# Peptides against a protein of PDB entry 4GMN: the designs that were tried, part 19

Target 1, 375 residues: chain A of PDB entry 4GMN
Amino acid sequence: RYANITLLALVTLASIGTDFQETLVKGNQGSRESPISAADEEWNGFDDADGDAMDVDQKSSSGEDQEEDYEEIDVKEDDEDDDDDSITSEMQADMERVVGADGTDDGDLEDLPTLRELIQTAVPQLIRLSNLPIDSDESLTIQSHALSALNNISWTISCLEFANGENANIHNAWYPTAKKIWRKTILPILEADSADLKLATQVTSLAWAVARVLHGETPTDGNPHRKFISLYHSSKQQAGGNSNSIEEPEDPFQGLGVKCIGVVGSLAHDPAPIEVNREVGVFLVTLLRQSNNVPPAEIVEALNQLFDIYGDEELACDKEVFWKDGFLKHLEEFLPKMRTLTKGIDKRTQPELRTRADEALLNLGRFVQYKKKHA

## One batch from the design tools (peptide; aimed at target 1 N151 W208 F253)

Design b1_p12_7_s2 (made by RFdiffusion4, then SolubleMPNN; from b1_p12_7, 5 letters changed)
Fold by OpenDDE base, seed 2:
Structure b1_p12_7_s2 (fold): chain B 375 residues (1-375), chain A 12 residues (1-12)
Amino acid sequence: as target 1 above (375 residues)
Amino acid sequence: MPKPLAPPPVLS
């Protein structure tokens, strides 16, 4: 009885985390329909400082009306009223405030009561439940659901912008809690060295969500980057032996390999120790060099992480790692391989993977050009 | 089980 109530509460908390993310994605899509004509802007790195408001001079080029006769595809609205009224009006109002908040509110979470209760009341209980002694299949089930709820909440919060002091109230409330998740949930599970690949995938997903907010300020105790690199290699050895047992996730970006890359990339950002940055950077560049045997989604993630880590030339890692270890040469040599890899992805069967690979190829070209100007 | 949240699509 108590376990079923606990499991129901954990499923509900994991659903709330999903519903919040969907609401944030919908809110951000409405603001992003301004087509950043990403065409002609030279990638100038990640300058954190000057929020020069892109004065999008909408020169209305009056392009002629080609009346392409869009056949009205009579999309039968099958009104499957899936009344998934899961989002409360209070949750929706909190998310609308977060999406619409001009980043100047250093206010307490007083105006975000649902998010406050998630961070202050729910997450501490989820951390406790994820740390229960595993003595039964019931305790394993509770841990898995607690990790799923922590994952969904942490991912949702990691979708908020925190640059330039945006959402500072949420960041300030989340930051100590995120460090607590890392130290109390993630590290103990990683230290247990479980052969459970499902548990490893859950904890790695949670670790990525947490590290996307903490970056290089993620606790480096016990060299967790080396554990995720080891987990990456171990996952590849297991997949090569038993083709039947790992249901490769239908989404290539849900793979344990991608999640390991995302965690270690996030851990390598400034102010990470230069040795942590170097070990991660060498790992990522080594994936590109060995790309013939690496899934395309892992290459896309490894590229994005390399851009984010080494985009700013003012950072100590640019001089002490990127230039010193000759990463530019490896990126330039990878350009023709990336073009071949991207063209090999079928747009019909893997549209998302193809889009993200086309973007990563574009960004790789820009990044190599940028770094050549600053050489 | 609710689907575990994916990493958001990398914002281009």
Scores: peptide ipSAE 0.038, ipTM 0.773, DockQ to the pose 0.091
OpenDDE base, seeds 1, 3, 4, 5: peptide ipSAE 0.033, 0.035, 0.038, 0.038; ipTM 0.752, 0.763, 0.770, 0.769; seed 1 fails the geometry check

Design b1_p12_7_s3 (made by RFdiffusion4, then SolubleMPNN; from b1_p12_7, 5 letters changed)
Fold by OpenDDE base, seed 4:
Structure b1_p12_7_s3 (fold): chain B 375 residues (1-375), chain A 12 residues (1-12)
Amino acid sequence: as target 1 above (375 residues)
Amino acid sequence: MPKPLPPPPVLA
């Protein structure tokens, strides 16, 4: 009885997350009827204007080299169950303040209460349900439905604009919750190294949605980028062996490989550690070099991630990775291959994949020209 | 199960 009610609630929450996305997409389409006369705008990089670099004045006190033999103090992890009830109070206070701002778009204010209840009430329960011990087919079903609901909510939120201080109240409410999803749901499932490709696909989809908001501020504990790179490679090895191929999703962009690329690309954005950025950048560039054996959708995603990561020349990763590791040469050498790949996609059978490949090819040409001017 | 949401179109 309780399980059927829980399953119905989880299906309902996952549906609300989908319906909310459709509402946001319809709202944004009404504003975007400005025809992108995409002709002659020179790609000028990404002007991330909001460099509120918190000037953490690390007074480097040059303390001297005393080689004290650090005895391995077996720090008993006292599981202080820090009841992190504290974060809920500040998030509530910021949301209450924004309800009073006379912002002209009456539509966003009506949906805010629902989004608040999704973030504050539903998501914590979904995290708990995603972490249930798997002791039955029923617990596995509950976990899968909880992950589906978390995925749909997280994807919907990741479709909001957060640039220029837009939706800052939603960002501030989501950010700690997104970190909690990462630490409490995503990491434990990744560490369990389950051979369940369905579970891996669900978690990777959720991880991508979360990482699209957190970017390089995604928790680096346990090197999650390497786990997703490993999962990418493992998924390719399994697809080659058993003719019980998980039916490649009818949508090429729903593949586990695309999702892995999307996660690791998002994790590599500033302020990610430069070595994380390098490992991801090398992985992505390696896919382009091996493009004859890579699905076109994964190439499209890998290109988009490379543009987003290395679009800003002021970022440390531009100098320390892009230029230092010679990525421009690999992109230039890939340009004729991308033209061939894109032309090979049938517009009649795969119209979306063809459109996305035509866009990625255009952007690759622009990006290569931009980087050559800034060399 | 509700269909998982697709990745959004990259805003070019």
Scores: peptide ipSAE 0.026, ipTM 0.753, DockQ to the pose 0.091
OpenDDE base, seeds 1, 2, 3, 5: peptide ipSAE 0.026, 0.026, 0.026, 0.025; ipTM 0.752, 0.760, 0.749, 0.746

Design b1_p12_7_s4 (made by RFdiffusion4, then SolubleMPNN; from b1_p12_7, 5 letters changed)
Fold by OpenDDE base, seed 1:
Structure b1_p12_7_s4 (fold): chain B 375 residues (1-375), chain A 12 residues (1-12)
Amino acid sequence: as target 1 above (375 residues)
Amino acid sequence: MPKPLEPPPVLS
């Protein structure tokens, strides 16, 4: 009885996560019907500086010559040199209090009561249920449903814009919870020596959703990027040996390989340790070099991750990894291969994969041109 | 089972 109620609650939470994403996607489609005029704007990187150059239409209204008489206000220079450099002991105590506040400032979600209850009430229970001892098929089923609910909530939140301080209240409420999902759910399952590819796919999907918000601030404890790279390689070895391959998902972007790439790409963003960035960047560039044996969807994802990681030239990873390890040469050598790969995708049978490959090919051309200009 | 949420297409 209790198990059936728990399973129903978990299925309901997973459905709420899905319905909320569909609502967000429909909301954003209504705002973006501004026709991006195909102006030949030079691609200048992924600067998050959307400087809203409001074209102030200087309508030259020829208004008449009213000579308003500017009275010279004689500003007396009172030279009071009082060097009271007394940083009061009270200001020092307030600064120590701000640094010592374990900032469990749960972002104010007063206006978002449903999202607040999902983050504050549901997610902590889902974390608990995902971390139960597995001693029965029932406990395994509960874990799988808890992971599915966490996945759907985390993916929905990861579809919100957080750039430029947008949705900062949601970000601030989610961020500590996302770190908790990582440390209490993802890491323990990833460290468990489980041959269960279904569980590995679930935890990797959740890890990607979480890492899309945390980026390089994702906890580096235990080198999780190496675990996902190892999982990627292990998944390829298993698919080659037994014809009881788990049917590749009908959607090529739902494959475990794509999910592993998405996780490690997200983990490699600034402020990730340069060594983590290097190991991920080398992994991604190695996929491009081996592209003849890599699914097209994994190539598309690996390219997008490389653009996002190395799109900004001001980042330490640009100098210390991209240029130092000679990534531009590998991307340039990959351009003709990507054109061949993209043209090989049938628009009739795989329209989405073809569209995303055409976009990734366009962006690869722009990115290589940009990096050559900024060399 | 609810379909696992798929990563949105990254609109470039």
Scores: peptide ipSAE 0.028, ipTM 0.746, DockQ to the pose 0.102
OpenDDE base, seeds 2, 3, 4, 5: peptide ipSAE 0.027, 0.026, 0.027, 0.027; ipTM 0.746, 0.743, 0.742, 0.745

Design b1_p12_8 (made by RFdiffusion4)
Pose (drawn by RFdiffusion4):
Parts: structure tokens; sequence; C-alpha cells
Structure b1_p12_8 (pose): chain A 285 residues (1-30, 108-237, 251-375), chain P 12 residues (1-12)
């Protein structure tokens, strides 16, 4: 039963996690009662995956169970985070998911992040899940072991398809949990790291530049948020952004539109947003 | 394991 009973079930649950994304797209061309697949994924499939993710690992075989369990959690969390939850959008699905997303973080991502050593493959798997979960949590994400510090250290140390880089994952997840209403110091650290990435953009892969710019625009674009005054202005983030604008233009033109298009067009939007961003705040004390 | 590309951010 081993090869069929356990591994097959996980790989299938993960595929179900992947393919539910097509239901969302096709459904649009036309209390999760209307979405039983999603309802079953959250209420039934996910609790067992959190359990499996936790357990040792005493043996290599259970090393594979953990990995597969993390793959399913990742696919589901990712697909769910592909929904618009800003404003009042998709509120029914948000309430069904948010507490579970907190559990996944506390009971899965955090204990695994506690034992630093040793894997790159596994370190990549947890960051990818944590990024998915934090895209929904948005600074409501738990601040316990000061996880942003660990993901920040993971970025620099793992320095030794452009958007699948682990470094892009570290920027995204740390950037997502630093939105308001996060601890203002947690935001200061994450913001400093994201800006430092620009000041020292001399060697940062272009995709990691685009993600850093999107994360910053996502965080400090509201003057009513305490962190806009408490960090963005208090630490003068504006100067580095104004200084980076010329540097950003040349690197964007350094990208072959023909080989490959997506990064180029994505970077064009970031410089465009970067320019518009330098203006809006320039207009605000 | 699967890998993911982040979605594009909207224009300001």
Amino acid sequence: RYANITLLALVTLASIGTDFQETLVKGNQGDLEDLPTLRELIQTAVPQLIRLSNLPIDSDESLTIQSHALSALNNISWTISCLEFANGENANIHNAWYPTAKKIWRKTILPILEADSADLKLATQVTSLAWAVARVLHGETPTDGNPHRKFISLYHSSKQDPFQGLGVKCIGVVGSLAHDPAPIEVNREVGVFLVTLLRQSNNVPPAEIVEALNQLFDIYGDEELACDKEVFWKDGFLKHLEEFLPKMRTLTKGIDKRTQPELRTRADEALLNLGRFVQYKKKHA
Amino acid sequence: PPTFTPPAAPLF
C-alpha cells in the first residue's frame, strides 16, 4: 500500500490544489457551499497535511512524506492567494481561509524555520509556502520568531526562469508580512532590506529588483499608515528611490524583450510605477 | 516540487 496508499494521495491532493485554479478562471468566463472542492480542500484536506508536515522525519521515507505534504499545502495556498481579497472582495472565501492560513504558518512554517539546518530544497519549499500564506495575511501574519529576519538571512546566504529564484521568494514573503498593520519595527527592518537591495542593486538579479519595487509600492503607498511617516519618511526612503530611478532605467533596457519577454514587460511596469511613485509622495510631507 | 511566478502588480 505504501507507494499507492500514501504518496499517491498526496500527489493527487496537490494536483487538486493546482487544478482548482482553472475552476476560478473558467468559472469567471461564465458557506463555501458553491465551492465544495475548495470547501473540502480547506476543512478536510489541509488539516491532515499540516499534521503530516509536522511529524518526523525519523527516516528518509518520511522525509518524502513531509516534502509531498509541503507540495500540496503550497499548491493550495498559492491558488487561494490568487484571489482578490482587497477591500471587501471575496469575503466568504477569506473568512474560510484566514484562520487556517494562520495555522499553517504557526504549526508548519514556523517549526521548520526553527531548525536552521540544512537543506536548500526544503528551505525553498517552506519559503514558497510562507510567501503564499503571507500574501493573504498581509502583516496580520504572525510575528513570533521574528521570521522576517530568518527569511532575510536566507536570501543573503542562498547567495553563493527569472521569477522562480529563491531570492524572489524571500523578497516577496518578507515584503508581504511587512504591510500594515505590522509591528513598526518589523516594517522598518523589512523596508530597510528592500531599499538596501536598490542601493546595492549593482549585483541583484533583475527579477529580484522588480519584486522589491512591487513590494515597496505595495507597502508605503498610503500616507495614513503609521509606517509611511514612521519609516518611509523618518529614514528618508525617498532619496534612494529618486537616486535609483536612473539606475532602474538602464537595467530595464538591459533586458532582451525577445529573450525573455515577461521580465522585460514586468520591469517596464515597475519603472513606470517607480516614476509615478516618486511623484505622489514628493507631494506629501 | 512546484515553482511559482508572482503575478504582475497593477499600474498606479

Design b1_p12_8_s1 (made by RFdiffusion4, then SolubleMPNN; from b1_p12_8 with P1M T5V F12M)
Fold by OpenDDE base, seed 1:
Structure b1_p12_8_s1 (fold): chain B 375 residues (1-375), chain A 12 residues (1-12)
Amino acid sequence: as target 1 above (375 residues)
Amino acid sequence: MPTFVPPAAPLM
């Protein structure tokens, strides 16, 4: 009886975490229909704060008409009103405030009651439930559901913009809680060194969500980046030994390898120790060099993490790692391989993977050009 | 349980 009530509450908290994410995704799609004109804007890194507007002289070249007749496919919007009655009016109102709040106010979630109760009331209980003694299948089930609820909440919060002081109230409320999840849930599970790939995948997903907010401020106790690199390698050894027992996730980006890359990438951001950044950067560049034996989704994620870590030239890691360890050369040498890899992805069977690979190839070209200009 | 899908990285 108590277990069933606990499981129902954990399922409900995990649902709330997902429904909150879906509402954020829908809200952000309505604001981003600015047509990015495919103008040849040179990628300038992540520091848009120094407005040196380079006047690029318009050189007109006229090139002639070809009318291609686009048959108007009348996509009947079957408005299947899937009234997913899951989103409470209070959660929707909290999301509308999160999407609209240039709120400069210090860490108070007074205006976000649902999110406040998730962070302050639910998450501490989820941390407690994830740390119960595992003595039964029931306690394993409770742990798995508590990790799923923590994952969904943490991911939803990690999808919020925190740059430039956006959502600072949410960031300030979440940050100490994220550190508690890391120290009390993630690290103890990683230290238990369980051969359970399901548990490893759950904790790695949660670790990525938490590390996307904490970046290089993620607690470095016990060198967690090395544990995730080790987990990455161990997962590949197990997949090679028994081709009959790991259902590859339907989404190639949900793989344990991608999640490990995302965690270690996030851990390598400033203000991470240069040694941590170096070990991660060398790991990521090594994946690109070994790309013939690495899934395309992991290559895409490894590129994105390299762009995010080394996109700013003012960061100590750019000089002390990227340039000093000669990463540019490896990225340049990888460009023709990335083109071959991307062209090898069938658009019909793997449309999402192909889109993200085309994007990562474009960004790799821009990033290499940027770094050559700033060399 | 719905499984989280990580957001696509924005185009740089």
Scores: peptide ipSAE 0.024, ipTM 0.711, DockQ to the pose 0.598
OpenDDE base, seeds 2, 3, 4, 5: peptide ipSAE 0.021, 0.023, 0.023, 0.021; ipTM 0.688, 0.706, 0.717, 0.682; seed 2 fails the geometry check

Design b1_p12_8_s2 (made by RFdiffusion4, then SolubleMPNN; from b1_p12_8, 4 letters changed)
Fold by OpenDDE base, seed 1:
Structure b1_p12_8_s2 (fold): chain B 375 residues (1-375), chain A 12 residues (1-12)
Amino acid sequence: as target 1 above (375 residues)
Amino acid sequence: MPTFRPAAAPLM
């Protein structure tokens, strides 16, 4: 009886964390209908107040009309009112406040009661439940559900903008809680060295969500970046040995490899120790060099993490790692391989992977050009 | 259980 109530509460908290994410995505789509005219804005990194325009004239070529008559398929939108009865009016009101906030309120979570109760009441209980002794299938189930609820809440919060003081009240409330999740849930599970790939995938997803907010301020106790790099390599060895036991996730970006890359990338951001940044940067660049044996989604994620870590030239890691360890050369040598990789992704079967690979290829070109100007 | 999709960080 108590276990069934606990499981129901954990499922409900995991749903609340997802529904909150869906509401954030819907709210952020409504604010982006200003047509950014395709001006060729040169990628200038994170801070360029002064960049002289170079005009490059390139000339017209006309090519003629073909009218193809597309028959108007009157798709009756059956408004199936998917009254997703899961989104409470309180959650919607909290999300409308988060999406509409100009970040100027250094207040507490008094105006965000649902988010406050998630952070202050639910998360401490989820941390407690994730740390129960595993002595039964019931306790294992409770741990898995507690990790899922922590994952969904942590991901939802990690999708908020915190740059420039945006959502500072949420950041300030979440930050100590995120450090607690890291120290009390993530690290103990990683130290238990479990052969359970499902548990490893859950804890790595949670670790990524937490590290996306904490960046280089994520607790470095026990060198967690090396544990995730080791987990990455171990996952590849197991996939190569037993062709029959791990269904690749339907979404290529939900793979344990992508999650490991996302965690270690996030851990390598400033103010991470230069040694941590170097070990991660060398790992990421090594994936690009070995790209023939690396899934395309992991290459896309490794590129994004390299752009985010080394996008700012003012950071100590740019000079002490990127330039000193010669990363630019490896990125330049990877450009033609990335074009081949991206062209090899079928748009019909993997549209999202293809889109993100086309974007990562574009950004790789821009990033290499930027770094060459600032060399 | 709905599994969170990491939103692609909006490219700058």
Scores: peptide ipSAE 0.022, ipTM 0.712, DockQ to the pose 0.504
OpenDDE base, seeds 2, 3, 4, 5: peptide ipSAE 0.012, 0.020, 0.021, 0.018; ipTM 0.706, 0.707, 0.702, 0.712

Design b1_p12_8_s3 (made by RFdiffusion4, then SolubleMPNN; from b1_p12_8, 4 letters changed)
Fold by OpenDDE base, seed 2:
Structure b1_p12_8_s3 (fold): chain B 375 residues (1-375), chain A 12 residues (1-12)
Amino acid sequence: as target 1 above (375 residues)
Amino acid sequence: MPTYRPPAAPLM
């Protein structure tokens, strides 16, 4: 009886975390008028620097229209209005405030009551439940649901913009909680060295969501990047050995390998120790060199992480790792392989994977050009 | 830049 009530509460908290994420994605898509055809933007790095509005003087160079007639495949979205009545009017109002907050709200979480209760009331209980002694299938089920709820909440918060002081109230409330999730939930599970790939996948997903907000400020106790690199390699050895391996997730980006790459990439950002950054950077570049035996989704993720880590030339890791260890050469040598890999993905059967691979190929070309200009 | 789109969180 108590366990069933606890499980129902955990499922409800996990659903609330998901519903928030979907609403954030829908809100961010509605505020993004047309995807800026990023096709012609020179990749200039990541400037974390204040406030100089680049007055892009529109020099209209009239270059001749070759209308390649893209037949607009009118995909009739059959609007099956599945009225998912799951979103409360209070949750929707909190989400509209978070999505519509032009970054001037020095507000506290008093204006975000649902998010406040998730962070301040629910998450501490979820951390407690994820740390219960595992002595039964019931306690294992409670841990799994507590990890799912923590994952969904953490992913939702990790999709908020925190650059330039945006959502600073949420960041300030979440940051100490994220560090607590890391130290109290993630690290103990990783240190238990469980052969449970389901548990490893859940904790790695949660670790990625948390590390996407904390970056290089993620607690470095016990060298967690090496644990995730080890987990990556162990997952590949198990997949190759057992025909009863966990069904590859329908979404290639939900694989344990992608999640491990995302965690270690996030852990390598500034202000991470240069040695942590180097070990991660060498791991990521090694995946590109070995790309013939690496799933395309993991290559896409490894590229994105390399761009994010080494995009800013002012960071110590650019000079001390990227240039010093000769990463540019490996990225340039990978360009022809990436083109072949991307062209090998069937757009009909894996549309998202193909789109993300096309984006990563474009960004790789730009990143290599940028780094050659700044050499 | 194309903003990094995280993979959708797994609906669990």
Scores: peptide ipSAE 0.025, ipTM 0.746, DockQ to the pose 0.112
OpenDDE base, seeds 1, 3, 4, 5: peptide ipSAE 0.025, 0.025, 0.025, 0.026; ipTM 0.740, 0.737, 0.734, 0.745; seed 5 fails the geometry check

Design b1_p12_8_s4 (made by RFdiffusion4, then SolubleMPNN; from b1_p12_8, 4 letters changed)
Fold by OpenDDE base, seed 2:
Structure b1_p12_8_s4 (fold): chain B 375 residues (1-375), chain A 12 residues (1-12)
Amino acid sequence: as target 1 above (375 residues)
Amino acid sequence: MPSFVPPAAPLW
């Protein structure tokens, strides 16, 4: 009886975390006017918002229109209005405030009651439940559901913009909680060195969500980046050895390898120790060099993480790692391989993987050009 | 349980 009530509560908390995410994605898509054809924007790196707007009025002239007629495939969205009545009017109002907050709301979490209760009341209980002694199938089930609820909440919060002081109230409430999840849930499970790939995948997903907010401020105790790199390699050895390997997730980006790359990438951001950044950067560049034996989704994720980590030239890691270790050469040498890899993805069977690979190829071209200008 | 899908990388 108590176990079933606890499981129902954990399922409900995990649902609430997902429903919040879907509403954030829908809200951000509604506020994004048509994706500015990012095709023609010069990638200028990541400007940290210290606002010296150098107004470089470079009028460069007319080059001729070749209209390649992209037939607009009118994908009739069959609006199956599945009225998912799951979102409460209070959750929707909290989400509308988070999505519509033009970055001037010094608001307290008092104005976000649902999110406040998730962070302050639910998450501490989920951390407790994720650390119960595993002595039964019921306790293992409770742990898995608690990790799923922590994952969904952490991912939802990691989709919020925190740059330029946006959502600062949420960031300030979440940041100490994220560090608690890391130290109290993620690290103990990683240190237990369980052969359970399902548990490893859940913890790695949660670790990625947490590390996306904490970046290089993620607690470095016990060199967690090396544990995730080790987990990456172990996952590849198991996939190659057992014909009874866990069904590859239908979504290539849900793979344990992608999640490991996303975690270690996030851990390598500033202000990470240069040694941590270097070990991760060398790992990521090594994946590109070995790309013939690496799934395309992991190559896409490794590229994105390399751009995020080394996009800003003012960061110590750019000078001390990217340039010193000669990463530019490896990225340039990878361009023709990336084109071949991307063209090898069937748009009909893997549309999302193909789109993200086309984007990562474009960004790789821009990033290599950018870095060559700043060499 | 719905598995969280990582958001698409930000288009840069």
Scores: peptide ipSAE 0.023, ipTM 0.718, DockQ to the pose 0.576
OpenDDE base, seeds 1, 3, 4, 5: peptide ipSAE 0.021, 0.022, 0.022, 0.021; ipTM 0.692, 0.713, 0.712, 0.695

## One batch from the design tools (peptide; aimed at target 1 D251)

Design b2_p13_1 (made by RFdiffusion4)
Pose (drawn by RFdiffusion4):
Structure b2_p13_1 (pose): chain A 285 residues (1-30, 108-237, 251-375), chain P 13 residues (1-13)
Amino acid sequence: RYANITLLALVTLASIGTDFQETLVKGNQGDLEDLPTLRELIQTAVPQLIRLSNLPIDSDESLTIQSHALSALNNISWTISCLEFANGENANIHNAWYPTAKKIWRKTILPILEADSADLKLATQVTSLAWAVARVLHGETPTDGNPHRKFISLYHSSKQDPFQGLGVKCIGVVGSLAHDPAPIEVNREVGVFLVTLLRQSNNVPPAEIVEALNQLFDIYGDEELACDKEVFWKDGFLKHLEEFLPKMRTLTKGIDKRTQPELRTRADEALLNLGRFVQYKKKHA
Amino acid sequence: PPPPAPPPSKPAS
């Protein structure tokens, strides 16, 4: 039963995680009662995956179970984070998911992040999941082991398809948990790291630049948030952004529209947003 | 202003 009974179940649950995304798209061209697949995924499929993700690992075979369990959690978490939850959007699904997303973080992402060593493949898997979960949690994400520091160290150390880089994942997840209403110091650190990435953009892969700019725009674009005054202005983030604008223009034009298009058009939007961003705040003390 | 769209991701196997 081994090859069939356990691994097959996980790979299939993960595929179900992937393909539910198509239901969301096709459903649009036309208490999760209306979404039983999603309801079952959250209430039934996910609790067992958290359990499997936790357990040793005593042996290599259970090393594969953990990996597959993390794959399924990843696919589900990602698909769910493909929904609009800003404002009141999709509130029914948000309440069904949010506590579970907190559990995945506390019971799965965090214990694994506690033992630093040793894998790159696994380190990549947890960051991808953590990024998916934090896209929904938005600074409501738990601040316990000061996880942003660990993901920050993971970025620099793992320095030794542009958007699949682990570094992009480190930027996204740290950037997502630093939105309001996060601890103002957690935000200061993450914001400093994201801005430092620009000051020292001399060797940062272009995709990581685009993600850093999107994360910053996502965080400090509201003057009512304590961190806009407490960090953005207190630490003068504005100067580095004004200084980076010329540097950003040349790197964007350094990208071959023809090889490959997506990064180029994405980077064009970031510089566009970067310019508009430098104006809006320039107008605010 | 509205937040920008995130980059795509591929499913894990």

